# Ledger of designs, part 34: peptides against a protein of PDB entry 3HUF

Target 1, 320 residues: chain A of PDB entry 3HUF
Amino acid sequence: MWIIEAEGDILKGKSRILFPGTYIVGRNVSDDSSHIQVISKSISKRHARFTILTPSEKDYFTGGPCEFEVKDLDTKFGTKVNEKVVGQNGDSYKEKDLKIQLGKCPFTINAYWRSMCIQFDNPEMLSQWASNLNLLGIPTGLRDSDATTHFVMNRQAGSSITVGTMYAFLKKTVIIDDSYLQYLSTVKESVIEDASLMPDALECFKNIIKNNDQFPSSPEDCINSLEGFSCAMLNTSSESHHLLELLGLRISTFMSLGDIDKELISKTDFVVLNNAVYDSEKISFPEGIFCLTIEQLWKIIIERNSRELISKEIERLKYA

## One batch from the design tools (peptide; made by RFdiffusion4, then SolubleMPNN)

Design b1_p11_4_s4 (from b1_p11_4, 5 letters changed)
Fold by OpenDDE base, seed 4:
Structure b1_p11_4_s4 (fold): chain B 320 residues (1-320), chain A 11 residues (1-11)
Amino acid sequence: as target 1 above (320 residues)
Amino acid sequence: SEPIDEEHKSV
């Protein structure tokens, strides 16, 4: 999201979130959803127009800012952004930091991009929330992205956390839920006066971790916890592969259970399967190898003695 | 001192 602050009292000492939309900036406007009052002698009554675009799909993958357009409204002293005079037709900016000088004001408006990019685990939830979040200047998507800052966990009571949630946790993304999204959607008016009124997702995350025994205390408890072990994985998802990599596993991939030969077994401590294959093909599992689901693996890795637990299961099946 | 925008004179 874009946040503006300014030196001195030109913004009355307040910070403000700028959501996608158009703002008239000037001395003789009243602060509202489409106006920003700036108090200085050289600032025109209606000085500039700021236009913030909604996030692009590219912004979801890059963590780039919503495009910020600045137009001078034919003012006496002009407008500058990053020491450059704004052109007559306006200019557009994709920089994460903008120093906006209105007229000859000795203080700048500092606009900065606070990176917030929300990944959804569930397409239905994305469909429900994407429009509202985009109107907050928050990129949203389903696919894994290095720009992802937040991950929406679906609150299904009694369900195991998804691979996406597990991976998001290990990536140190802030896991949030629908309650946070609801709260986030209500703050749009309150943050006009004070950007600090934006709800902190970290509190939501802490509450999720505290109240859900399916999470370890820290991602660091699980990252590389299985270093030195080798697994074979059915080629199911990139997220599953990346999850296993973050556990420190050496990973071999196979396309079918029939590809699990003696050579693969000799190099592999265990086989990771999806739930569907595990449930349907359990009778067809190779002898002498430990097969488990990612969810079963997760239940082991969240334990303090995860390495010992896995070792015992490997040994049990090797000598059975 | 910051110059005054003359639009200040019309109030």
Scores: peptide ipSAE 0.233, ipTM 0.772, DockQ to the pose 0.111
Fold by OpenDDE base, seed 2:
Structure b1_p11_4_s4 (fold): chain B 320 residues (1-320), chain A 11 residues (1-11)
Amino acid sequence: as target 1 above (320 residues)
Amino acid sequence: SEPIDEEHKSV
């Protein structure tokens, strides 16, 4: 989201969130959802127009700001952004930090981008929330992104957490739920005047982890916890591969169970399968290899003695 | 001193 602050009392000492939309900026406007009062002698009654665009698809992958347009309203003393005079037709900015000078004001308005990108685990929840979140200036998507700051976990009572949720946790993404999104949607009006009133997603995350026994205490407890072990994985999902890499596993990929030969078995401690393959082909598993699902592996990983547990399961099948 | 925009003189 865009946040503005200013030196001196020209913004009355307040930090303000700018959501996507249009703002008239000047000395004789009243602060509201579309106006920003700025108090200085050289600032015109209606001095500038700020227009913040909704997030682009590119912004979801880059964590870039919503585009910020500035237009001078034919003022006596003009408008500058980053020491450059704003062009006659207005200029658009994609920098994360903007120093806006109105007229000959000795103080600048500082606009800065606070990155927030929300990944969703399923298309249905994305479809439900994307429009509202985009109107807050928050990029949203389904695909993994290095710019992702938050991940929406589905609250299905009694279900195991998804591979997407497991991976988001290990990436140190802040896991949130639908209750946080609902709260975020309701605070839009209250945070206009004070950016500090934004809800703390880290508190929501801590509560999710504390109240769900399917999560370890920290990502650090699981990252590289299986260093030195080797697995084979059916070439099914990129998220599953990245999850296993974060556990410190050496990974071999195969296309079918028929590709599991004696050479692969000799180099592999266990085979990771999806639930559908595990359930349908269990009777056809190669002898002398431990096969498990990602969900079964996760149940071992969250234990403090994960290395000892996995070693015992491997040994049990070598001597069976 | 900052110049005054004359449009802001409250008559």
Scores: peptide ipSAE 0.235, ipTM 0.767, DockQ to the pose 0.112
Fold by OpenDDE base, seed 5:
Structure b1_p11_4_s4 (fold): chain B 320 residues (1-320), chain A 11 residues (1-11)
Amino acid sequence: as target 1 above (320 residues)
Amino acid sequence: SEPIDEEHKSV
């Protein structure tokens, strides 16, 4: 989201969130959802127009800012952004930091981009929330992104956490839920006066982790916990692959269960399968190899003695 | 001193 602040009293010492939309900036406007009062002698009554676009798909992957347009409203002293004069036609900016000088004001309005990119695990939840979040200047998506700051866990009571949730946790992404999204949607009007009124996602995250026994105590307890083991997996999920990498596993990929030959068995400690393959093909599993689902693996990984548990299962099948 | 936008004199 875009946040503006300024030195001195020109913004009354307040930080303000700018959501996607259009703002008239000037000395003789009243602060509201579409106006920003700036108090200085050289600032015109209506000085500039700020227009913030909704996030692009690219912004979700890059964590880049919503496009920020500035137009001077034919003022006596003009407008500058990053020391460059803005003309009457306006200019568009994709920089994460904008120094906006209105007229000859001795203080600059600093606009900075605070990255917030929300990944959804569930397409239905994305469909429900994307429009509202985009109107807050928050990029949203389903695919894994290095720019992801938050991950929406699907609250299915009694279901195992998804691979996406497991991976988000190990990536140290802030896991949030629908309650946080609901809260975030309610603060839109209050944060126009004070950007500090943004809800703390870390409190939501702490509560989720504390109240769900399917999470380990920390990501650090699981990262590289299986170092020295090797697995094979079907080349089906990038998230599953990345999850297994974060566990410190050496990973071999195969295209079908028929590719699980004596050579693969000899160099692999266990095979990781998705639920669909596990359930359909369980009768066709090769002898002498430990096959498990990623969810079964996760149940082992969250235990303090995960290495010992896996070792016992491997041994059980090698000597059977 | 910051120059005054003359529209300020009418308030």
Scores: peptide ipSAE 0.226, ipTM 0.767, DockQ to the pose 0.115
Fold by OpenDDE base, seed 1:
Structure b1_p11_4_s4 (fold): chain B 320 residues (1-320), chain A 11 residues (1-11)
Amino acid sequence: as target 1 above (320 residues)
Amino acid sequence: SEPIDEEHKSV
């Protein structure tokens, strides 16, 4: 989201969130959802127009800012952004930091981009929330992105957490739920004037972890916990591969159970399968190899003695 | 001193 602050008292010492929309900036406007009062002698009654666009798809992958358009409203002293005079037709900016000088004001309006990018695990939830979040200037998507700051957990009551949720946890993405999204949606009307009133998603995350026994206490408890072990994985998802890498596993990939030869078995401690393949092919598992699902692996990983548990299961199935 | 935009003397 865009946040503006200013040196001195020209913004009354307040930080303000700028959501996607149009703002008239000037000395003789009243602060509201579409107006920003700036108090200085050289600033015109209606000095500039700020227009913040909704996030692009590219912004989801890059964590880039919503496009910030500035237009001078034919003022006596003009408008500058980053020491450059705004063109007569207006200019658009994609920089994360903007120093906006209105007229000859000795103080600048500092606009900065606070990165918030929300990944969804569930396409139905994305469809439900994306429009509202985009209107907050929050990029949203389903695909894994290094720019993601938050991850919406699919809360199906009584279901195991998804691989996406497991991976989001291990990569230290802040996991959030529908309650946080609801809160964000209500904030749009009340928090326009105070950027400090943005809810701390980290508190929501701590509450999710505390109330769900499917999470370890920290990502650090699981990261590299299986260092020195080797697995083979059915090439089904990138998130599953990245998850296993974060566990410190050496990973071999295969396309079918028929590709699991004696050489692969000799180098592999266990085979990781998706639920569909695990359930359909139980009878066809190669002899002398431990096969498990990612969800079964996760249940072992969250235990304090994960290495011992895995070692016991590997031994049990080598002698079966 | 910051110059005054004179369009504002009429408020």
Scores: peptide ipSAE 0.229, ipTM 0.774, DockQ to the pose 0.112; fails the geometry check

Design b1_p11_5_s1 (from b1_p11_5, 5 letters changed)
Fold by OpenDDE base, seed 5:
Structure b1_p11_5_s1 (fold): chain B 320 residues (1-320), chain A 11 residues (1-11)
Amino acid sequence: as target 1 above (320 residues)
Amino acid sequence: DEEKEIEELLK
């Protein structure tokens, strides 16, 4: 989201979030959803127009800011952004930091991009929330992105956390839920005067972790916890692959269970399968190899003695 | 500040 602050109390000492939309900026406007009052004798009554676009798909992957357009409203002394005069037709900016000078005002409005990019675990939740979040200037998507700051877990009562949630946790992404999204949807009007009223996602995350025994105490407890072990998996899930990599596993891929030959078995400690394959192919598992789902593996890795547990399971099947 | 707190929580 875009946040503006200013020196010299020209914004009354307040920070403000600028959501996607259009703002008239000037001395003689009243703060509301479309106006920013700036208190300076050197600023025109109506000085500039700020237009913030909704996030693009690219912004989801880059964590880049919503496009920030500035237009001078034909003022005597113009408007500058990053020491450059705004053109007659206005200019658009994609920099994360904007120093906006209105006329000859000695104090600048500092606009900065606070990165927030929300990944959703499922398309249904995305469909429900994306529009509202985009109107807050928050990029949203389903696919993994290095720019993701937050991850919305799907809360199905009584179900295991998804691979996406597991991976998000290990990536140290802030996991949030629908309660946080609901809160975000309510702050739009309240943050006009005070950007600090934005909810802390970390508190939500802490609460999720504390109240859910499916999470380890820390990602560090799981990262590289299986270093030295090797696994094989079906080449079907990138997230699953990345998850297993974060566990420190050496990973081999195969296309079908039929590809699990004696050579692969000799080099592999266990086979990781998705639930569908695990359930359908239980009867056809190769002899002498430990097969498990990612969810079953997760249940092991969240234990304090994960290495001992996995070793016991491997031994049980190698010597059976 | 939020990034630092995340880092501290994840440390």
Scores: peptide ipSAE 0.000, ipTM 0.321, DockQ to the pose 0.012
Fold by OpenDDE base, seed 2:
Structure b1_p11_5_s1 (fold): chain B 320 residues (1-320), chain A 11 residues (1-11)
Amino acid sequence: as target 1 above (320 residues)
Amino acid sequence: DEEKEIEELLK
């Protein structure tokens, strides 16, 4: 989201969120969803137009700002952005920090980008929320992104958290739920004059962890907790692979259970399977190999003695 | 800095 602040109390000492849309900026406008009042004798009655575009798909992957357009409204002394005069037809900016000078005003409006990119675990949830969130200037998507700041956990998703949720947690992404999205959708009008009224996603995240026994106290409790162990997995899920890497596992991949040869067995402590394969092929598991699902592994990894637990299971099958 | 605050909470 774009936030504006100003020096010399020309914005009445307030921070304001600028959602995608068009704003007339000047001395003799009234603050509303399309106007920004600036209090200075050196500023024109109607001085500039700000236009903020909705986020692009690229912005989801880069964490870049919504495009910020500035046009001078034919003022006597013009408008500058980052010390450069705005062109006659207006200019567009993708910098995360904009210093906007209106005419000869000695104080500047400072616009800065607050990075927020929301990943969804479920395409149906994305379809439901993407339009509203994009209108708030928030990029949204399904795919993993290094720019992701928040991850939406679906409350209706079964008795266990998904692999996506597990991975988002270990990546130290802020986990949020549908209740936070609902709240976020209601604040658009209330935060116009005070950016501090934005709902706290961290408070939501704390509440999720506190109220769900499937989360450890911190990602650090799980990261590299299985260092020194080796696993084999089906080459079916990139998220599962990345999750296992964050646990500190050495990973080998295979295409089918029939590809598990003596060499793979010799270097593998356990085999990780998806639920469908685990349920369908449990009768044909290779002898002497510990096979489990990601969800079963997660139940072990969230325990304080995870290393001891996994070691006991490996030993149990070696002596059976 | 919201990022720093997130890192501190996840520590």
Scores: peptide ipSAE 0.007, ipTM 0.359, DockQ to the pose 0.012
Fold by OpenDDE base, seed 3:
Structure b1_p11_5_s1 (fold): chain B 320 residues (1-320), chain A 11 residues (1-11)
Amino acid sequence: as target 1 above (320 residues)
Amino acid sequence: DEEKEIEELLK
């Protein structure tokens, strides 16, 4: 989200979130959802127009800001952004930091981008929330991105956490739920005067982790916990692959269980399967190899003695 | 008034 602040109390010492939309900026406007009052004798009554665009798909993957458009409203002394005069037709900016000078005002409006990209595990939830979140200037998507800051976990009481949730946790994303999204949707009006009133997702995350025994105490407890082991997996999920990499595993990929030959078995400690394949093929697993699901693996890796547990299972099945 | 001059200068 875009946040603005200013020097010299020209914004009355307040920070504001600029959601996607259009703002008239000037001395003689009243602060509301479409106006930003700036207090200076050197600023025109109506000085500039700020337009914040909704996030693009690219913004979700890059963590880049919503496009920030500035237009001078035909003022005598113009408007500058980052020491450059705004063109007559307005200019658009994708920099994360903007110093906006209105006329000859000695104080600048500082706009900075606070990165928030929300990944959804469930496409239904994405469909439900994406529009509202985009209107807050928050990029949303289903796929993993290096720019993702938050991950929406579906509240399913009693179900195992998904691979997406596991991976999000290990990537140190802030896991949130629908309750946070509901709360976030209500704050739009309250943050006009104080950007600090945005709900802290970290509190939501802490509560989720605390109340769910499927999470380890920290990602660091699991990262590289299986260093030195080798696994094979079906080439079906990029998230699964990345999850296993974060565990420190050497990974071999195969396309079908039939591709698991003696050579693969010789270099592999265990085979990781998705639930569907595991359930359908459990009677036809190759002999001499330990096969488990990602969920079963997760249950092991969250234990303090994960390496010992894995070693015991490997030994048990190699000699069976 | 200085304010009016500034307003006129800012037009």
Scores: peptide ipSAE 0.040, ipTM 0.750, DockQ to the pose 0.174
Fold by OpenDDE base, seed 4:
Structure b1_p11_5_s1 (fold): chain B 320 residues (1-320), chain A 11 residues (1-11)
Amino acid sequence: as target 1 above (320 residues)
Amino acid sequence: DEEKEIEELLK
């Protein structure tokens, strides 16, 4: 989201979130959803127009800001952004930091992009929430992105957490739920006066972890917890691969169980399968190797003695 | 440092 603040109390010492939309900026406007009052004698009554666009699909992957358009409203002394005079027809900006100077005002409006990019694990939830979140200037999507800051967990009663949720947790993304999204959707009017009134996603995340026994206490408890072990990964997602890497595993990727020869078995501690392959191939597992699913591995990883538990299972099957 | 940045981003 775009946040503006300013020096010299020209914004009354408050930070304001700018959602996608158009704002008239000036000395003689009243703060509302389409106006930003700036308190300075050096600023025109109606000085500039700010227009913030909704997020693009590219913004979801890059974590880039919503496009910020600035137009001077034919003022005597003009408007500058990052020390450059705004053109007569206005200019558009994709920089994460904008220093906006209105006329001869000695104080600048500082606009900065606060990165908030929400990944959804469920396409139905994305369909439900994307429009509202985009109107808040929040990029949304389904695919894994390095720009993701938040991850929406699908709460299905009695279901295990997904690989996507596991990976999001280990990536240290803030896991949120529908309750947070609902609260976020209500703040649009309240945050025009104080950007600090945004709901605390970290508190939501802490509550999710605390109330769900499928999560460890911290990502740090799991990251590199299996350092020194080696696995063979069969027919798993890219997210599964990244998850296993974050556990500190050495990973070999294969197309089928038949590709695992005696040499590979000697160098591999266990085989990781997706649920479908695990269930279909149970009777065809190579002798002397421990095979498990990501979900089964996760249940071991969240235990305090995960290394000991895995070692015992490996030993049990090597000598069986 | 990344946790502090996320906390600062969420404060």
Scores: peptide ipSAE 0.000, ipTM 0.333, DockQ to the pose 0.015; fails the geometry check

Design b1_p11_5_s2 (from b1_p11_5, 4 letters changed)
Fold by OpenDDE base, seed 2:
Structure b1_p11_5_s2 (fold): chain B 320 residues (1-320), chain A 11 residues (1-11)
Amino acid sequence: as target 1 above (320 residues)
Amino acid sequence: EEEKEIEELLK
């Protein structure tokens, strides 16, 4: 989201969130959803127009700001952005920091991009929330991105957390739920005058971890917890592969259970299967190898003695 | 008077 602040109390000492939309900026406008009052004798009654675009799909992957357009409203002394005069037809900016000078005002408006990029675990929730979040200037998507700051966990009562949620947790992404999204949808009107009223996602995340026994206390408890072990997995999920890498596992891939040869078994401590393959092929598991699902592995990983638990299970099958 | 001059300068 874009935040504006200003020097010399020309914004009355307040920070303001600028959502996607159009704003008239000047001395003789009243603060509302489409106007920004700036208090200075050196600023025109109606001085500039700011237009913030909704996030693009590219912004989801890059973490870049919503496009910020500035137009001078034919003022005597013009408008500058980052010390450059705004062109006659207006200019568009993708920089994360904008220093906006209105006329000869000695104080500047400082606009900065606060990165918030929300990944969704399922397409249904994305479809439900994307429009509202985009109108807040928040990029949204389904695919993993290095720019993601938040991950939406679907609260289904009695279900295990998804691989996506596990991976988001290990990546140290702030996990949020429907309650936080609902709260975000209501704050648009209240945060116009005070950007500090934005709800803290970290508090939501702490509450999720505290109230769900499927999460360890921190990602650090799980990262590299299985260093020194080797696994084999079906080449079906990139997200699953990345999750296993974050656990510190050496990973071999195979296309079918029939491809698990003596060589692969010799270097593999256990086999990770998806739920569908695990359930359908239980009878055809290779002899002498420990097979488990990612969900079963996660249940072991969240335990303080995860290494000992896995070692015992590997030993049990070697001597069976 | 000064406020009017500034308003005229900012037109």
Scores: peptide ipSAE 0.035, ipTM 0.723, DockQ to the pose 0.169
Fold by OpenDDE base, seed 5:
Structure b1_p11_5_s2 (fold): chain B 320 residues (1-320), chain A 11 residues (1-11)
Amino acid sequence: as target 1 above (320 residues)
Amino acid sequence: EEEKEIEELLK
């Protein structure tokens, strides 16, 4: 989201979130969803127009800002952004930091991009929330992104957390739920006066983790917890692969269960399967190897003695 | 004086 602040009390000492939309900026405008009052004798009654675009798909992957357009409203002294005069037709900016000078005002409006990028685990939830979040200037998507700051957990009562949720947690992404999204939707008007009223996701996250025994106490408890072990998996799940890498596993890939030969078994401590393959093929598992689902593995790794647990299971099947 | 001139010019 874009946030503006200014020196010299020209914004009344307040920070403001600028959501996607158009704002008239000037001395004689009243603060509302489309106006930014700037208190300076050196600023025109109507000085500039700010236009913030909705996030692009690219912004979701890069964590880049919504495009920020500035137009001078034919003022005598013009408008500058990052020490450059705004052109007659306006200019667009993709920099994360904008120093906006209105006329001869000695104080600048500082616009900065607060990175917030929300990944959804469920396409249905994305479909429900994406429009509202985009109107807040928040990029949204389903695919993993290095720019992801928040992850929306799909709350299915009584179900295991998804691989996406597991991975998001281990990546130290802030896990959020629908309650936080609802809260974000309600604050849009209140943050016009004070950007600090934007809810912190950390409280939501803490509550999720505290109330769900499927999460370890910390990502650090699981990261590299299985270092020194080797696994094999089907080459079909990128998220599962990345999750297993974060556990410190050496990973081999195979295309089918039939490819699990004696050589692979000799080099592998266990085989990780998706639920569909596990359920369908459990009768045909290779002898002498421990096969489990990612969810079953997760249940092991969240335990404090995960290494001992996995070792016992490996030994049980190798020497049975 | 300059501030007043700016105020007049921004009117």
Scores: peptide ipSAE 0.034, ipTM 0.726, DockQ to the pose 0.221
Fold by OpenDDE base, seed 4:
Structure b1_p11_5_s2 (fold): chain B 320 residues (1-320), chain A 11 residues (1-11)
Amino acid sequence: as target 1 above (320 residues)
Amino acid sequence: EEEKEIEELLK
C-alpha cells in the first residue's frame, strides 16, 4: 500500500494510507476519501491531483507499487517529484519512494510503498477477496511469488495444512486467515486519519500458530532441521522442492519409482512422494528405502526430535 | 504399514 508522511507537520504529524483512487491535494480541502489537506501557506488551495491505480498482475510477482500519477493543478510554482518538475499533463511513477514537493513548500510529502502482497492457497478464496483487496492497493494471486508477504490459509476444519501453507510458513510469510481479511476490508475509512490503525497481521499469525498443532513454534525450528540428510522426490511440484530445500535436504529428482536404481538408493535416505503416488504404489515401493508423503514428513518435522525420528525409520528399513 | 509405522514413531 502507499503511505504518505510529511515533514514540518504539513500532514498534521500523521501517516495516511492512499488506496487506489483519486485525491485532490491542497491547503483548502478537507481530509476524506478523495482529498488530502496539506497545511502550508506555500501550497495552493487545490495544488495537485494524486491518482493511484489498482495493482497489476505484474505487481504481484515483482512486489512493485501501484502506479502513482501526479498532476499539478496549474499552480504558480508547480509540483516536483524526486526533484523533477511534473509535466503539464501529469507524470506516472513506479518508484517505491516518492519525494513530492508542492510549490515552494520547504517540507516535502514522502510517499513510500509498504509491501503487502497476498497469496491465496485456493482459487475460491482468491475469487472472493481479490476485488476488495485490489481496491486496497494489495496485489493478489495463487502462484508462488518471491514478492508475497502474506499467505491466506483456508480454514477447513479437520484438514491437514497444504504444502503451500507449509512452504509459506518456512519462507516466513505471514500466514493469515479469512478473519484478518474481513477486518482488513473494514479499515478503509478509519485509516484515512491514521495509517497505524491497520490491523496487525502478525497478531493474527501468532494466533493461528498458537491455536493449530500442525504448526511448529517458529520457522527456525524447521529450517535446516534435516541438514545432512538426502531425499529423492518426483519432479512434480516446485513448491514441494523448495520446501524440502528449506529443510536443508539434498534433493535428487526422478520421474517414476522405476527410475530409483541402486545408485540413487545408495545416496538417498528417504523418498518423498505425493499422496496419489504413495497410495497407488505403496505395494511396490523399492526394498530398503523409506518412502513417505510430504504431509507425513511435515508431521515428523514439527516434532522436537525430528532428526531422531527420521533416523530410526531409515535404520529400520535398511536392516529389514 | 508405513503410515502406521510413522504414527508409532510419533507416539
Scores: peptide ipSAE 0.000, ipTM 0.260, DockQ to the pose 0.004
Fold by OpenDDE base, seed 3:
Structure b1_p11_5_s2 (fold): chain B 320 residues (1-320), chain A 11 residues (1-11)
Amino acid sequence: as target 1 above (320 residues)
Amino acid sequence: EEEKEIEELLK
């Protein structure tokens, strides 16, 4: 989200979140959802127009800011952004930090981008929330992104956490739930005067982790915990692959269980399967190899003695 | 007067 602040109390010492939309900026406007009052004798009554676009799909993957457009409203002394005069037709900016000078005002409006990108594990939840979140200037998506800051966990009581949730946790993404999204939807008006009133997702995250025994104490407890082991997996899920990499596993990929030959078995400690394949093909598993699901692996990894547990299980099945 | 001049200068 875009946040603005200014020196010299020209914004009355307040920070504001600028959601996607259009703002008239000037001395003689009243602060509201479409106006930013700036207190200076050197600023025109109506000085500039700020337009913040909704996030693009690219912004979800890059963590880049919503496009920030500045137009001078035909003022005598113009408007500058990052020491450059705004063009007559306005200019668009994708920099994360903007110093906006209105006329000859000695104080600048500082706009900075606070990155927030929300990944959803569930497409139905994405469909429900994406529009509202985009109107807050928050990029949303389903796919993994290096720019992802938050991950929406679906609260299914009594179900195992998904691979996406596991991976989000290991990536140190802030896991949130529907309750946080509901809360975000209500704060839009309150943050006009104080950007600090944005809800802290870390509290939600802490509560989720604390109340769910399927999470380890920290990502660091699991990262590289299986270093030195090797696994094979079906080339079906990028998230599963990345999860296994974060565990420190050497990974081989195969397209079908039929591709598991003696050579692969000789180099592999265990085979990781998704639930569907595991359930459908459990009778046809190759002999002499330990096969497990990601969820079964996760249950081992969250234990303090994960390396010992996995070693015992490998030994048990190699000799069965 | 000064405020008017500034307003006229800022027009």
Scores: peptide ipSAE 0.035, ipTM 0.725, DockQ to the pose 0.173

